Peptides against a protein of PDB entry 5VVV. Designs and how they scored, part 192

Target 1, 276 residues: chain A of PDB entry 5VVV
Amino acid sequence: FLCGVVEGFYGRPWVMEQRKELFRRLQKWELNTYLYAPKDDYKHRMFWREMYSVEEAEQLMTLISAAREYEIEFIYAISPGLDITFSNPKEVSTLKRKLDQVSQFGCRSFALLFDDIDHNMCAADKEVFSSFAHAQVSITNEIYQYLGEPETFLFCPTEYCGTFCYPNVSQSPYLRTVGEKLLPGIEVLWTGPKVVSKEIPVESIEEVSKIIKRAPVIWDNIHANDYDQKRLFLGPYKGRSTELIPRLKGVLTNPNCEFEANYVAIHTLATWYKSN
Target 2, 276 residues: chain A of PDB entry 5VVV as posed
Amino acid sequence: FLCGVVEGFYGRPWVMEQRKELFRRLQKWELNTYLYAPKDDYKHRMFWREMYSVEEAEQLMTLISAAREYEIEFIYAISPGLDITFSNPKEVSTLKRKLDQVSQFGCRSFALLFDNIDHNMCAADKEVFSSFAHAQVSITNEIYQYLGEPETFLFCPTEYCGTFCYPNVSQSPYLRTVGEKLLPGIEVLWTGPKVVSKEIPVESIEEVSKIIKRAPVIWDNIHANDYDQKRLFLGPYKGRSTELIPRLKGVLTNPNCEFEANYVAIHTLATWYKSN

## One batch from the design tools (peptide; made by RFdiffusion4, then SolubleMPNN)

Design b2_p26_3_s1 (from b2_p26_3, 12 letters changed)
Fold by OpenDDE base, seed 2:
Order: sequence, then C-alpha cells, then structure tokens
Structure b2_p26_3_s1 (fold): chain B 276 residues (1-276), chain A 26 residues (1-26)
Amino acid sequence: as target 1 above (276 residues)
Amino acid sequence: WDELNEKAIEFLKKRREEELELLKKL
C-alpha cells in the first residue's frame, strides 16, 4: 500500500530542505511514499524533453538518497502530454533517455502523468492509434517494459476523476481501453468523483476499479490549494472511509502549496492509514 | 465543495492554456 504525499501542485515547488523534512515526517508517521510531480518543475512538464543539468542532477541525487535514508519510496513523475507526439519514435526515445538519467540518480519508481491535457491527438497520432487512450497506453507500456518493469510504476489518466469521464466512469471508452490494454503491473492514479473530492465513497472506488481492472492509487486533492491561493486547508484528512484501504493500492495526498501548512493534513492521513 | 471544484477546474484549464501558449512561443 503506497501512502504519503504527491508534490503535484502548480506554484513554487518545495525546496530540497522542505522535501527532506517531509521524508523525516513521513518516516516518523509510518508513511512510505513521495511522488515528485511539481507542475512548475519545467523539466517535469513543460520542458519534459530537457535533461537535468549537472547541478540539478546533484540535487535530485541528493533528494533520492535522502528518501532512501528515510525508507521513503521516491517516485519520479514526468508529464509529457502537453506536446508529445506518441507515434514519433524520437519522442519515445527522448522520454526513455530522460528516465534513464533519473534512473542513474538512483530512482527506481516512476510515473507517467497525462493529467490536465487536451484530449485531441495530432494528425500523425490519429493515423497510428485508434484513440487517445491507445496512444497513452502504448507509450506507457513501452516505457514500463524499457525500464525493466519497475516494482512501482504509475499512470495518471487524463480522465483521472469522475467529472472528467465521458460519458461517465463505468461507460468511459478511455478508461475501458486503459483497463484492458495497460499492463497489469502498472498502477493507475485516481482522484475520486471530483477534482477536489469532499468524499470518496467505496462504491465509487468499486466502479472505477471494475473498468480499470485494478485497485487505484488515490491522488487526493482534499488539501490542495493551488487553485485558490487565498485558502489554506488546515483541516484533517476526512471523507474517506477506512473501508477504502483494502480496495486501494495507495493514497497520495496533494496538499497545500505552503509546506508548513501541511502538518495536520499529512499527520491525519497517517492516522487514517494506521487505523486498520 | 462544488464551488471549490468549479474553481479548481477553471484554474487547471487556465494553467493548461497558459502552458500551451508559452510552448507555442518557443
């Protein structure tokens, strides 16, 4: 069971010392996972093709080593979906080289994220792939196999919550294709019924699990505040039954942008997780 | 919470549009 934090917000990423402090807290609270997915890391999303510099590499190596020291699984995410051409072998090879670099930093767990992108494929991709889901699954499977089938590999669908499913969760051709074609060793991220889910009912997890043919990892935006910088979510992790735990592969909270605001959010997630 | 979701969706759309516009200028 993956339980911890995703740094998955827009805005200023946490500094390395904050991330190290996070790892100390995660270990202390018996949480086990950190997903590196800061939207405003240019080399994560907008400039996903660009290799890390020597200085950036040293920082990431230090961060990954710190995660290991605290027994936290460091998952490196990349979000190529803004402008990738899925059918272009050069794009696939570029993605491979980027993940090879991160593998050299000592990273062993990875995520491909297709959240918050357009559903339209380019003309070249339409000639090769039957749908957007087929394109995403193809590259994800290829990368997963290329990396030697890492123990932890995550996929974030474009339809990552109920609101984004067309026509709905249970009838989504996109999610059906993901469920049917995504290799079984790849985990699927899910946010619940909504982008910011007040509650995640058990029935909603059963519904999505059926179509994706696996238990999801929750990307939980309950404490996310990037969308409203005037708000801080200081309340406890709530609206998630502990009955979800046996039905999930994990829970990763995407909390407030302000690192210092997240003590209650993360601590109460840990309490929730340990309550079984 | 419905208002929060609306704000979140609007924000995500706006950020995606900004990102795509920046990428087109490069």
Scores: peptide ipSAE 0.676, ipTM 0.954, DockQ to the pose 0.964
Fold by OpenDDE base, seed 4:
Structure b2_p26_3_s1 (fold): chain B 276 residues (1-276), chain A 26 residues (1-26)
Amino acid sequence: as target 1 above (276 residues)
Amino acid sequence: WDELNEKAIEFLKKRREEELELLKKL
């Protein structure tokens, strides 16, 4: 069971010292996972093709080493979906080289994120792939296999919540393709019925699990505030039954952008996780 | 919470549009 934090918000990323403090807190609270997915890391998303500089590499190596020191699984995410041509072998090779670089930093767990992108493929991809889901699954499976089938590999679908599923969760051709074609060792991220889910009913997890043919990892936006910087959600982790725990592969909270605001959010997630 | 979810969706859409516009200028 993956339990911890995803740094998955837009806005100023946390500094390395905040991330190290996070790892210390995660260990202390017997949480086990950190997903590196800061939207405003240009080399994570907008400039995903660009290799890390020597200085950036040193920082990431230090961060990954710190995660290991605190027995926190460091998952490196990349979001190539804004402008990748899935059918172009050069794009695939570029993605491989980027993940090879991160592997050299000592990273062993990875995520491919296709959140917050258009459902439209370019003309070249339409000639090769039957659908956007087929394109995403193809590259994800290839990368997963290329990396030697790492123990933890995550996929974030473009339809990552109930409201983004067309026509709905149980009938989504996109999620059906993901469920049928994504290799079984790859985990699927999900935010619940909504992007920001007040509640995640058990039935909603059973529904999505059926179509994706696996228990999801919750990317939980309950405490997210990047979309409204006037909001600080200081309340406890709630609206998730502990009955979800045996039905999930994990829960990663995407908390407030303000690192200092997240004590209650993360601590109450830990309490929730231990209460089962 | 419904209002928060709508704000989140609008924000994510706007950020994606901004990202795509920036990429087109490069």
Scores: peptide ipSAE 0.695, ipTM 0.956, DockQ to the pose 0.969
Fold by OpenDDE base, seed 5:
Structure b2_p26_3_s1 (fold): chain B 276 residues (1-276), chain A 26 residues (1-26)
Amino acid sequence: as target 1 above (276 residues)
Amino acid sequence: WDELNEKAIEFLKKRREEELELLKKL
């Protein structure tokens, strides 16, 4: 069971010292996972093709080493979906080289994210792939196998919540393709019925699990505030029955951008997790 | 919470549009 934090917000990323403090807190609270997915890391998303500089590499190596010191699984995410051509072997090779670099930093767990992108393929991809889901699954499976089938590999679908599913969760051709074609060792990220889910009912998890043919990992935006930085979400982790725990592969909270605001959010997630 | 979710969706859409516009200028 993956339980911890995803740094998955827009806005100023946490500094390295905040991330190290996070790892210390996660260990203390018996949480085990950190997903690196800051939207404003340009080399994570907008400039995903660009290799890390020597200085950035040193920082990431230090961060990954710190995660290991605190027995926190460090998952590196990349979001190539803004402008990748899935059918172009040069794009696939570029993605492989980028993940090879991160693997050399000592990273062993990875994620491919296709959140917050258009559902439309370019003309070249339409000639090769039957659908956007087929294109995403193809590259994800290839990368997963190329990396030697790492123990933890995550996929974030473009339809990552109930409201983004067409026509709905149980009938989505996109999620059906993901469920049928994504290799079984790859985990699927999900935010619940909505992007920001007040509640995640058990029945909603049973519904998505059926179509994706696996238990999801929750990317939980309950405490996310990047969309309204005038708000701070200081309340406890709630609206998630503990009956979800045996039905999930994990829960990663995407909390407030302000690192200092997240004590209650993360601590109460840990209490929730340990209550089962 | 419905208001928050709609605000989040609008924000994500706006950020994606800004990102795509920036990429087109490069």
Scores: peptide ipSAE 0.698, ipTM 0.957, DockQ to the pose 0.961
Fold by OpenDDE base, seed 3:
Structure b2_p26_3_s1 (fold): chain B 276 residues (1-276), chain A 26 residues (1-26)
Amino acid sequence: as target 1 above (276 residues)
Amino acid sequence: WDELNEKAIEFLKKRREEELELLKKL
C-alpha cells in the first residue's frame, strides 16, 4: 500500500530542505511514499525532453538519497503529454534517456502522467494508434518494460476522475483500453469522482477498479489549493471510509502549496491509514 | 465543494493553455 504525499501542484515547488523535512515526517508517521510531480518543474512537464544539469542532478541525487535514508519510496514522475508524438521513435528514445538519467540518480520508481492534456492525437499518431488511450498505453508499457519492470510504476490517465470520463466511468472506452492493455504491474492514479473530491465513496472505487482491472492509487486533491490562492485547507483528511484501504493500492495526498500548512493534512492521512 | 471543483477545472484548463502558448513561442 503506497501512502504519503504527491508534490503534484502548480506553483512554486518545495525546496529540497522542505522535501527532506517531509521525508522525516513521513517516516515518523509511518508513511512510505513521495511522488515527485511538481507541475512548475519545467523538466518534469513543459521541457520533459531536457536532461537535468549537473547542478540539478546533484540536487536530485541528494533528494533521492535522503528519501532512501528515511525509508521513503521516491517516485519520479514525468508528464510528456503536452507535446509528445507517441508514434515518433525519437520521442520514445528521448523519454527513455531522461528516465535513464533519473535511474542513475538512484531512482527505482517512476510515473508517467497524462493529466491535464488535450484528448486529441496529432495526425502522425492517428495513423499509428486506434485511440489516444492506445497511444498512451503503448508508450507506458514500453517504458515500463525498458526500465526492467520496476516494482512501482504509476500511470495517470487523462480521464483521472469520474467527471472526466466519457460517457461515464463504467462505459469509458478510454479507461476500458487502459484496463485491458496497460500491463498489470502498472498502477493507475485516480482522484475520485471529481478533481477535488469532497468524498470518495466505496462504490465509486469499485466502479473504476472494475474498468481499469486493478485497485487504483488515489491522487487525493482534498487539500490542494493551487487552483485558489486564497484557499488554505487546514482540515483533517476526511470523506474517505477506511473501507477504501483494502480496495486501493495507495493514497497520495496532493496538499497545500504552502509546505508549512500540511501538518494536519499529512498527519490525519497517517491516522486514517493506521486505523485499519 | 462543487464550486471548488469547478474552480480547479477552470484553473487546470487555464494553466494548460498558458503552457501550450509558451511552448509555441519557443
Scores: peptide ipSAE 0.681, ipTM 0.954, DockQ to the pose 0.961

Design b2_p26_3_s2 (from b2_p26_3, 11 letters changed)
Fold by OpenDDE base, seed 3:
Structure b2_p26_3_s2 (fold): chain B 276 residues (1-276), chain A 26 residues (1-26)
Amino acid sequence: as target 1 above (276 residues)
Amino acid sequence: WDELNEKAIAFLKEKTEKELEKLKKL
């Protein structure tokens, strides 16, 4: 069971010292996972093709080493979906080389994110792939296999919540393709019925699990505030029954951008996780 | 919470649009 934090917000990323403090807190609270997915790391998303500089590499190596010191699984995410040509072997090779670099930093767990992108494939991809889901699954499976089938590999679908499913969760051709074609060792990220889910009913997890043919990992935006800088949610982790725990592969909270605001959010997630 | 979710969706859409506009200028 993956339980911890995703740094998955827009805005100023946490500094390395905050991330190390996070790992210390995660260990202390018996949480086990950190997903690196800061939207404003340009080399994570906008410039995903660009290799890390020597200085950036040293920082990431230090961060990954710190996660290991605190027995926290460090998952490196990349979001190539803004402008990748899925059918182009050079794009696939570029993605491989980027993940090879991160593997050299000592990273062993990875995520491919296709959240918040245009559903339109380019003409070249339309000639090769029957749908956007087929293109995403193809590259995800290829990368997963190329990396030697790492123990933890995550996929974030473009339809990552109930609201984004067309026509709905149970009938989504996109999620059906993901469920049928994504290799079984790849985990699927999900935010619940909504992008920011007040509640995640058990029935909603059973519905999505059926179509994706696996238990999801929750990317939980309950405490996210990047979308409203005037909002600070200091309340406990709530609206998730502990009955979800045996029905999930994990829960990663995407909390407030303000690092110091997250004590209650993360601590109460840990209490929730240990209550079952 | 419904209003918060709508704000989140609008924000994410705006971010994606701005990212794509930046990429087109390169």
Scores: peptide ipSAE 0.689, ipTM 0.955, DockQ to the pose 0.944
Fold by OpenDDE base, seed 4:
Structure b2_p26_3_s2 (fold): chain B 276 residues (1-276), chain A 26 residues (1-26)
Amino acid sequence: as target 1 above (276 residues)
Amino acid sequence: WDELNEKAIAFLKEKTEKELEKLKKL
């Protein structure tokens, strides 16, 4: 069970010292996972093709080493979906080289994120892939296999919540393709019925699990505030039955951008997790 | 919470649009 934090927000990324402090807190609270997915890391998303500089590499190596020191699984995410041409072998090779670089930093767990992108494929991809889901699954499977089938590999679908499913969760051709074609060892990220889910009903997890043919990892936006910088979500982790725990592969909270605001959010997630 | 979710969706769409616009100018 993956339980911890995703740094998955827009806005100023946490500094390395905050991330190290996070790892200390995660370990102390018996949480086990950190997903690196800061939207404003340009080399994570907008400039995903660009290799990390020597200085950035040193920082990431240090961060990954710190995660290991605290027995926190460091998952490196990349979000190539803004402008990748899935059918272009050069793009695939570029993605491979980027993940090779991160692997050299000592990273062993990875995520491919296709959240918050256009559903439209370019003309070249339309000639090769029957759907956007097929393109995403193809590259995801290829990368997963290329990396030697790492123990933890995550996929974030473009339809990552109930609201984004067309026509709905259980009938989504996109999620059906993901469920049918995504390799079984790849985990699927999900935010619940909504992007920001007040509640995640058990039935909603059963529904999505059926179509994706696996238990999801919750990317939980309950404490996310990047979308409303005048708000801080200081309340406890709530609206998730502990009955979800055996039905999930994990929960990663995407909390407030303000690192120091997240004590209650993360601590109460830990309490929730340990209550099962 | 419905309002929050709608704000989040609108924000994410705006972010994606701005990112794509930036990429097109490069």
Scores: peptide ipSAE 0.705, ipTM 0.958, DockQ to the pose 0.942
Fold by OpenDDE base, seed 5:
Structure b2_p26_3_s2 (fold): chain B 276 residues (1-276), chain A 26 residues (1-26)
Amino acid sequence: as target 1 above (276 residues)
Amino acid sequence: WDELNEKAIAFLKEKTEKELEKLKKL
């Protein structure tokens, strides 16, 4: 069971010292996972093709080493979906080289994210792939196999919540393709019925699990505040029954951008997780 | 919470649009 934090917000990323402090807190609270997915890291998303500099590499190596010291699984995410041509072997090769670099930093767990992108394929991809889901699954499977089938590999669908599913979760052709074609060792991220889910009912997890043919990992936006700079979400982790735990592969909270605001959010997630 | 969710969706759409506009200018 993956339980911890995703740094998955827009805005100023946390500094390395905050991330190390996070790992210490996660260990202390018996949480086990950190997903690196800061949207304003240009080399994570907007400039995903660009290799890390020597200085950035040293920082990431230090961060990954710190995660290991605290027995925290460090998952590196990349979000190529803004402008990747899935059918172009050069793009696939570029993605492979980027993940090879991160693997050299000692990273062993990875994620491919296709959240918050246009649903449209380019003309070249339309000639090769039957749908956007087929294109995404193809590259994800290829990368997963290329990396030697790492123990933890995550996929974030473009339809990552109930509201984004057309016509709905159980009838989504996109999620059906993901469920049928995504290799079984790849985990699927999900935010619940909504982007920001007040509640995640058990029935909603059973519904999505059926179509994706696996238990999801929750990307939980309950404490996310990047969309509302005037709010801090200081309340406890709530609206998730502990009955979800045996039905999930994990829960990663995407909390407030302000690192210092997240004590209650993360601590109460840990209490929730240990209450089962 | 419905208001928060709608605000989040609007924000994410705006971010994606701005990112794509920036990429088109490069």
Scores: peptide ipSAE 0.692, ipTM 0.955, DockQ to the pose 0.921
Fold by OpenDDE base, seed 2:
Parts: structure tokens; C-alpha cells; sequence
Structure b2_p26_3_s2 (fold): chain B 276 residues (1-276), chain A 26 residues (1-26)
């Protein structure tokens, strides 16, 4: 069971010292996972093709080493979906080389994210792939196999919550393709019925699990505030029955941008997880 | 919570649009 934090928000990323402090807190609270997915890391998303500099490499190596010291699984995410041409072997090779670099930093767990992108393929991809889901699954499976089938590999769908599913969760051709074609060792991220879910009913997890053919990892935006930085979400982790735990592969909270605001959010997630 | 979801969706769309506009200028 993956339980911890995703740094998955827009805005100023956490500094390395905040991330190290996070790992110490996660260990203390018996949480086990950190997903590196800061939207404003240009080399994570907008400039995903660019290799890390020597200085950035040293920082990431230090961060990954710190996660290991605190027994926290460090998952490196990349979001190539803004402008990748899935059918172009040069793009696939560029993605492979980027993940090879991160593997050299000592990273062993990875994620491919296709959240917050247009549902459009370019002309070249439309000639090769029958749908956007087929293109995403193809590259995801290829990268997963290229990395030697790592123990933890995550996929974030473009339809990552109920509101984004067309026509709905149970009838989505996109999610059906993901469920049928994504290799079984790849985990699927899910946010719940909505982008910011007040509640995640058990029935909603059973519905999505059926179509994706696996238990999801929750990317939980209950405490996310990047969309409205005038608000701080200081309340407890709630609206998730403990009956979800045996039906999930994990829960990763995407919390407030303000690192110091997240004590209650993360601590109460840990209490929730240990209550089962 | 419905208002929060509307704000979140609007924000994410705006971010994606701005990112794509920046990429087109490069």
C-alpha cells in the first residue's frame, strides 16, 4: 500500500530542505511514499526533453538519497503529454534517456502523467494510434518494459476523475482502453468522483476499479490549494471510509502549496491509514 | 465543494492553455 504525499501542484515547488523535512515527517508517521510531480519544474513538464544539469543532478541525487535514508519510496514523475509525438521514435528515445538519467541518480520508481492536457493527438499520431488512450498506453508500456518493469510504476490518465470521464466512468472508451491494454504491473492514479472530492464513496472506487481492471492509487486533492491560493486547507483528512483501504493500492495526498500548512493534512492521513 | 471544483477545473484549463502558448513561441 502506497501512502504519503504527491508534490503535484502548480506554483513554487518545495525547496530541497522542505522535501527532506517531509521525508522525516513521513517516516515518523509511518508513511512510505513521496511522488515528485511539481508542475512548475520545467524539466518535469514543459521542458521534459531537457536533461538535468550537473547542479540539478547533484540536488536530485541528494534528495533521492535522503528519501532512502528515511525509508521513503521516491517516485519520479514526468509529464510529457503537452507536446510529445507518441508515434515519433525520437521522442520515445528522448523520454528513455531522461529516465535513464534519473535512474542513475538512484531512482527506482517512476510515473508517467497525462493529467491536465488536451485530448488531441497530432496528425502523425492519428495515423498510428486508434485513440489517445492507445497512444498513451503504448508509450507507457514501452517505458515500463524498458526500465526493466520496476516494482512501482504509475500511470496518471487524462480522465483521472469522474468529472473528466466521457460519457462517464463505467462507459469511458478511454478508461476501457487503459484497463485492457495497460500492463498489469502498472498502477493507475485516480482522484475520485471530482478534481477536488469532498467524499470518495466505496462504490465509486468499485466502479473505476472494474473498468481499469485494478485497484487505483488515489491522487487526493482534498487539501490542494494551487487553484485558489487565498485558501488554506487546514482540516483533517476526511470523507474517505477506511473501507477504501483494502480496495486501493495507495493514497497520495496533493496538499497545500505552503509546506508548513500541511501538518494536519498529512498527520490525519497517517491516522486514517493506521486505523485499518 | 462544487464551487471549489469549478475553480479547480478553470485553473487547470488556464494553466494548460498558458503552457501550450509558451511552447508555441519557442
Amino acid sequence: as target 1 above (276 residues)
Amino acid sequence: WDELNEKAIAFLKEKTEKELEKLKKL
Scores: peptide ipSAE 0.686, ipTM 0.957, DockQ to the pose 0.908

Design b2_p26_3_s3 (from b2_p26_3, 12 letters changed)
Fold by OpenDDE base, seed 3:
Structure b2_p26_3_s3 (fold): chain B 276 residues (1-276), chain A 26 residues (1-26)
Amino acid sequence: as target 1 above (276 residues)
Amino acid sequence: WDELNEQAIKFLEEKTKKELEKLKKL
């Protein structure tokens, strides 16, 4: 069970010392996972093709080493979906080289994120792939296999919540393709019925699990505030039954951008996780 | 919470749009 934090917000990323403090807190609270997915890391998303500089590499190596010291699984995410041409072997090879670099930093767990992108494939991809889901699954499977089938590999679908499913969760051709074609060792990220889910009903997890043919990992935006920087969500982790725990592969909270605001959010997630 | 969710969706759409507009200018 993956339980911890995703740094998955827009806005100023946490500094390395905050991330190390996070790992210490995660260990202390018997949480086990950190997903690196800061939207404003240009080399994570907008410039995903660009290799890390020497200085950035040293920082990431230090961060990954710190995660290991605290027995926290460091998952490196990349979000190539803004402008990748899935059918182009050069794009696939570029993605491979980027993940090879991160593997050299000592990273062993990875995520491919296709959240918050245009659903329209380019002409070249339309000639090769039957759908956007087929294109995403193809590259995801290829990368997963190329990396030697790492123990933890995550996929974030473009339809990552109930509201984004067309026509709905149970009938989504996109999620059906993901469920049928994504290799079984790849985990699927999900935010619940909504982007920011007040509640995640058990029935909603059973519905999505059926179509994706696996238990999801919750990317939980309950404490996310990047969409309204005037707000802080200081309340406890709630609206998730403990009956979800046996039905999930994990829960990663995407909390407030303000690192200091997240004590209650993360601590109450840990309490929730231990209550089962 | 429904209003928050709509605000979040709008924010993400605006972010994605701005990112794509930046990429097109490079």
Scores: peptide ipSAE 0.677, ipTM 0.953, DockQ to the pose 0.940
Fold by OpenDDE base, seed 5:
Structure b2_p26_3_s3 (fold): chain B 276 residues (1-276), chain A 26 residues (1-26)
Amino acid sequence: as target 1 above (276 residues)
Amino acid sequence: WDELNEQAIKFLEEKTKKELEKLKKL
């Protein structure tokens, strides 16, 4: 069971010292996972093709080493979906080289994210792939196999919540393709019925699990505040029954952008996880 | 919470739009 934090918000990323403090807190609270996915890291998303500099590499190596010191699984995410051509072998090779670099930093767990992108494939991809889901699954499977089938590999679908599913979760052709064609060792991220889910009913997890043919990992936006810089979410982790725990592969909270605001959010997630 | 979710969706759509507009200018 993956339980911890995703740094998955827009806005100023956490500094390395905040991330190390996070790992210390996660260990203390018997949480086990950190997903690196800061939207404003240009080399994570907008400039995903760009290799890390020597200085950035040293910082990431230090961060990954710190995660290992605290027995926290460090998952490196990349979000190539803004402008990747899935059918172009040069693009696939560029993605492989980027993940090879991160593997050399001592990273062993990875994620491919296709959240918050245009649903339209380019003309070249439309000639090769029958749908956007087929293109995404093809590259994800290829990368997963290329990396030697790492123990933890995550996929974030473009339809990552109930509201984004057309016509709905159980009938989504996109999620059906993901469920049928994504390799079984790849985990699927999900935010619940909504982007920001007040509640995640058990029935909603059973519904999505059926179509994706696996238990999801929750990317939980209950404490996310990047969309409202005037609001802080200081309340406890709530609206998730403990009956979800045996039906999930994990829960990663995407909390407030302000690192200092997240004590209650993360601590109460840990209490929730231990209560089962 | 419905209002928060709608605010989040609008924010993400605006972010994606701005990112794509930046990429087209490079």
Scores: peptide ipSAE 0.680, ipTM 0.954, DockQ to the pose 0.945
Fold by OpenDDE base, seed 1:
Formats: sequence, structure tokens, C-alpha cells
Structure b2_p26_3_s3 (fold): chain B 276 residues (1-276), chain A 26 residues (1-26)
Amino acid sequence: as target 1 above (276 residues)
Amino acid sequence: WDELNEQAIKFLEEKTKKELEKLKKL
């Protein structure tokens, strides 16, 4: 069971010392996972093709080593979906080389994210792939196999919540293709019925699990505040029954951008997880 | 919470639009 934090917000990323302090807190609270996915890291998303500099590499190696010291699984995410041409072998090879660089930093766990992108494929990809889901699954499976089938590999779908599913969760051709064609060792991220889910009912997890043919990992936006800079979410982790725990592969909270605001959010997630 | 979810969706759509507009200018 993956339980911890995703740094998955827009805005100023956390500094390396904040991330190390997070790992100390995660270990102390018996949480086990950190997902690196800061939207404003340009080499994570907008400029995903760009290799890390020597200085950035030293920082990431130090961060990955610190996660290992605190027994926290460090998952490196990349979001190529804004402008990747899935049918172009040069784009696939560029993605492979980027993940090889991160593997050299000592990273062993990875994520491919296709959240918050245009649903339309380019003309070249339309000639090769029958749908956007087929293109995403093809590259995800190829990368997963290329990396030697790592123990933890995550996929974030473009339809990552109930509201984004057409016509709905149980009938989505996109999620059906993901469920049928994504290799079984790849985990699927999900935010619940909504982007920001007040509640995540058990029945909603049973519905999505049936179509994707696996238990999801929750990317939980209950404490996310990047979308409203006037709010801080200081309340406890709530609106999730403990009956979800045996029906999930994990829960990763995407909390407030302000690192100092997240004590209650993360501590109460840990209490929730240990209550089952 | 419905209002918060609508604000989040609008924010993400605006972010994606700005990112794509920036990439088209490079």
C-alpha cells in the first residue's frame, strides 16, 4: 500500500530542505511514499525533453539519497503529454534517455502523467493510433518494459476523475482501453468522483476498479490550494471511509503549496491509514 | 465543495491553455 505525499501542485516547488523535512515526518508517521510531480518544474512537464544540468543532477541525487535514508519510496514523475508525438520514435527515445538519467541518480520508481492536457492527438498520431488512450498506453507499456518493469510504476490518465469521463466512468472508451491494454504491473492514479473530491464513496472506487481492471492509487486533492491562493486547507483528512484501504493500491495527498500548512493534513492521513 | 471543484477545473484549463500558448511561441 503506497501512502504519503504527491508534490503535484502548480506554483513555487518545495525547496530541497522542505522535501528532506517531509521525509523525516513521513517516516515518523509510518508513511512510505513521496511522488515528485511539481507542475512548475519545467523539466518535469513543459520542457520534459531537457536533461538535468550537473547542478540539478547533484540536487536530485542528494534528494533521492535522503528519501532512501528515511525509508521513503521516491517516485519520479514526468508529464510529456503537452506536446509529445507518440508515433515519433525520436520522442520515445528522448523520453527513455531522460528516465535513464534519473535512473542513474538512484531512482527506481517512476510515473508517466497525462493529466491536464488536450484530448486531441496530432495528425501523425491519428494515422498510427486508433485513440488517444491507445497512444498513451503504447508509450507507457514501452517505457515500463524498457526500464525493466520496476516494482512501482504509475500512470495518470487524462480522464483521472469521474467528471472527466465520457460518457461516464463505467462506459468510458478511454478508461476501457487503459484497463484492457495497460500492462497489469502499472498502477493507475485517480482523484475520485471529482478533481477535488469532498467525499470518495466505496461504490465509486468499485466502479473505476472494474473498468481499469485494478485497484487505483488515489491522488487526493482534498488539501490542494494551488487553484485558490486565498485559501489554506488546515482541516483533517476526512470524507474517505477506512473501508477504502483494502480496495486501493495507495493514497498520495496533494496538499497545500505552503509546506508549513500541511502538518494536520499529513498527520491525519497517517492516523486514517493506521486505523484499519 | 462543488464551487471549489469548479474553481479547480477552471484553473487547470487556464494553466494548460497558457502552457500550450507558450510552447507554440518557441
Scores: peptide ipSAE 0.700, ipTM 0.957, DockQ to the pose 0.894
Fold by OpenDDE base, seed 2:
Order: C-alpha cells, then structure tokens, then sequence
Structure b2_p26_3_s3 (fold): chain B 276 residues (1-276), chain A 26 residues (1-26)
C-alpha cells in the first residue's frame, strides 16, 4: 500500500530542505511514499525533453538518497502530454533517455502523468492510434518494459476523476482502453468523483476499479490549494472511509503549496492509514 | 465543495492553456 505525499501542485516547488523534512515526517508517521510531480518543474512537464544539468542532477541525487535514508519510496513523475507526439520514435527515445538519467540518480520508481492536457491527438498520432487512450497506453507500456518493469510504476489518466469521464466512469471508452491495454503491473492514479473530492465513496472506487481492472492509487486533492492560494486547507484528512484501504493500492495526498501548512493534512492521513 | 471544484477546474484549464501558449511561442 503506497501512502504519503504527491508534490503535484502548480506554484513554487518545495525546496530541498522542505522535502528532506517531509521525508523525516513521513518516516516518523509510518508513511512510505513521495511522488515528485511539481507542475512548475520545467523539466518535469513543460520542458520534459530537457536533461537535468549537473547541478540539478546533484540535487536530485541528494534528494533520492535522502528519501532512501528515511525509507521513503521516491517516485519520479514526468508529464510529457502537453506536446509529445506519441507515434514519433524520437519522442519515445527522448523520454527513455530522460528516465535513464533519473535512473542513474538512483531512482527505481516512476510515473507517467497525462493529467491536465488537451484530449486532442495530432494528425500523425491519429493515423497510428485508434484513440488518445491507445496512444498513452502504448507509450506507457513501452516505457514500463524499457525500464525493466520497475516494482512501482504509475500512470495518471487524462480522465483522472469522475467529472472528467465521458460519458461517465463506468462507460468511458478511454478508461476501458486503459483497463484493457495497460500492463497489469502498472498502477493507475485516481482522484475520486471530482477534482477536489469532499468524499470518496466506496462504491465510486468499486466502479472505477471495475473499468480499469485494478485497485487505484488515490491522488487526493482534499488539501490542494494551488487553484486558490488565498485559502489554506488546515482541516484533517476526512471523507474517506477506512473501508477504502483494502480496495486501494495507495493514497498520495497533494497538499497545500505552503509546506508549513501541511502538518495536520499529512499527520491525519497517517492516522487514517494506521486505523485499519 | 462544488464551488471549489469549479474553481479548481477553471484554474487547471487556464494553466494548461497558458502552458500551451508558451510552448507555441518557443
């Protein structure tokens, strides 16, 4: 069971000392996972093709080493979906080389994220792939196999919550394709019924699990504030029954941008997780 | 919570749009 934090917000990323403090807190609270997915890391998303510099590499190596020191699984995410051409073997090879670099930093767990992108394929991709889901699954499976089938590999769908499913969760052709074609060793990220889910009912997890043919990992935006940084979400982790735990592969909270605001959010997630 | 979801969706759409507009200018 993956339980911890995704740094998955827009805005200023946490500094290395904050991330090390996070790992110390995660260990202390018996949480086990950190997903590196800061939207404003240009080499994560907007400039995903660009290799890390020597200085950036040293920072990431130090961060990954710190996660290991605190027994936290460091998952490196990349979000190529803004401008990748899925059918172009040069794009696939560029993605491979980027993940090879991160593997050299000592990273062993990875994620491909297709959240918050346009649903439209380019003309070249439309000639090769029957749908956007087929394109995403194809590259995800290829990268997963290329990396030697790492123990933890995550996929974030473009339809990552109930609101984004067309026509709905149980009838989505996109999620059906993901469920049928995504390799079984790849985990699927899910946010619940909505982008910011007040509650995640058990029935909603059973519904999505049926179509994706696996238990999801929750990307939980309950404490996310990047969309309105005038608000701080200081309340406890709530509206998730402990009956979800045996039906999930994990829960990763995407908390407030302000690192100092997240004590209650993360501590109460840990309390929730240990209550089952 | 419905208002929060509307704000979040709008924010994400605006972010994606700005990112794509920036990429087209490079």
Amino acid sequence: as target 1 above (276 residues)
Amino acid sequence: WDELNEQAIKFLEEKTKKELEKLKKL
Scores: peptide ipSAE 0.679, ipTM 0.955, DockQ to the pose 0.879

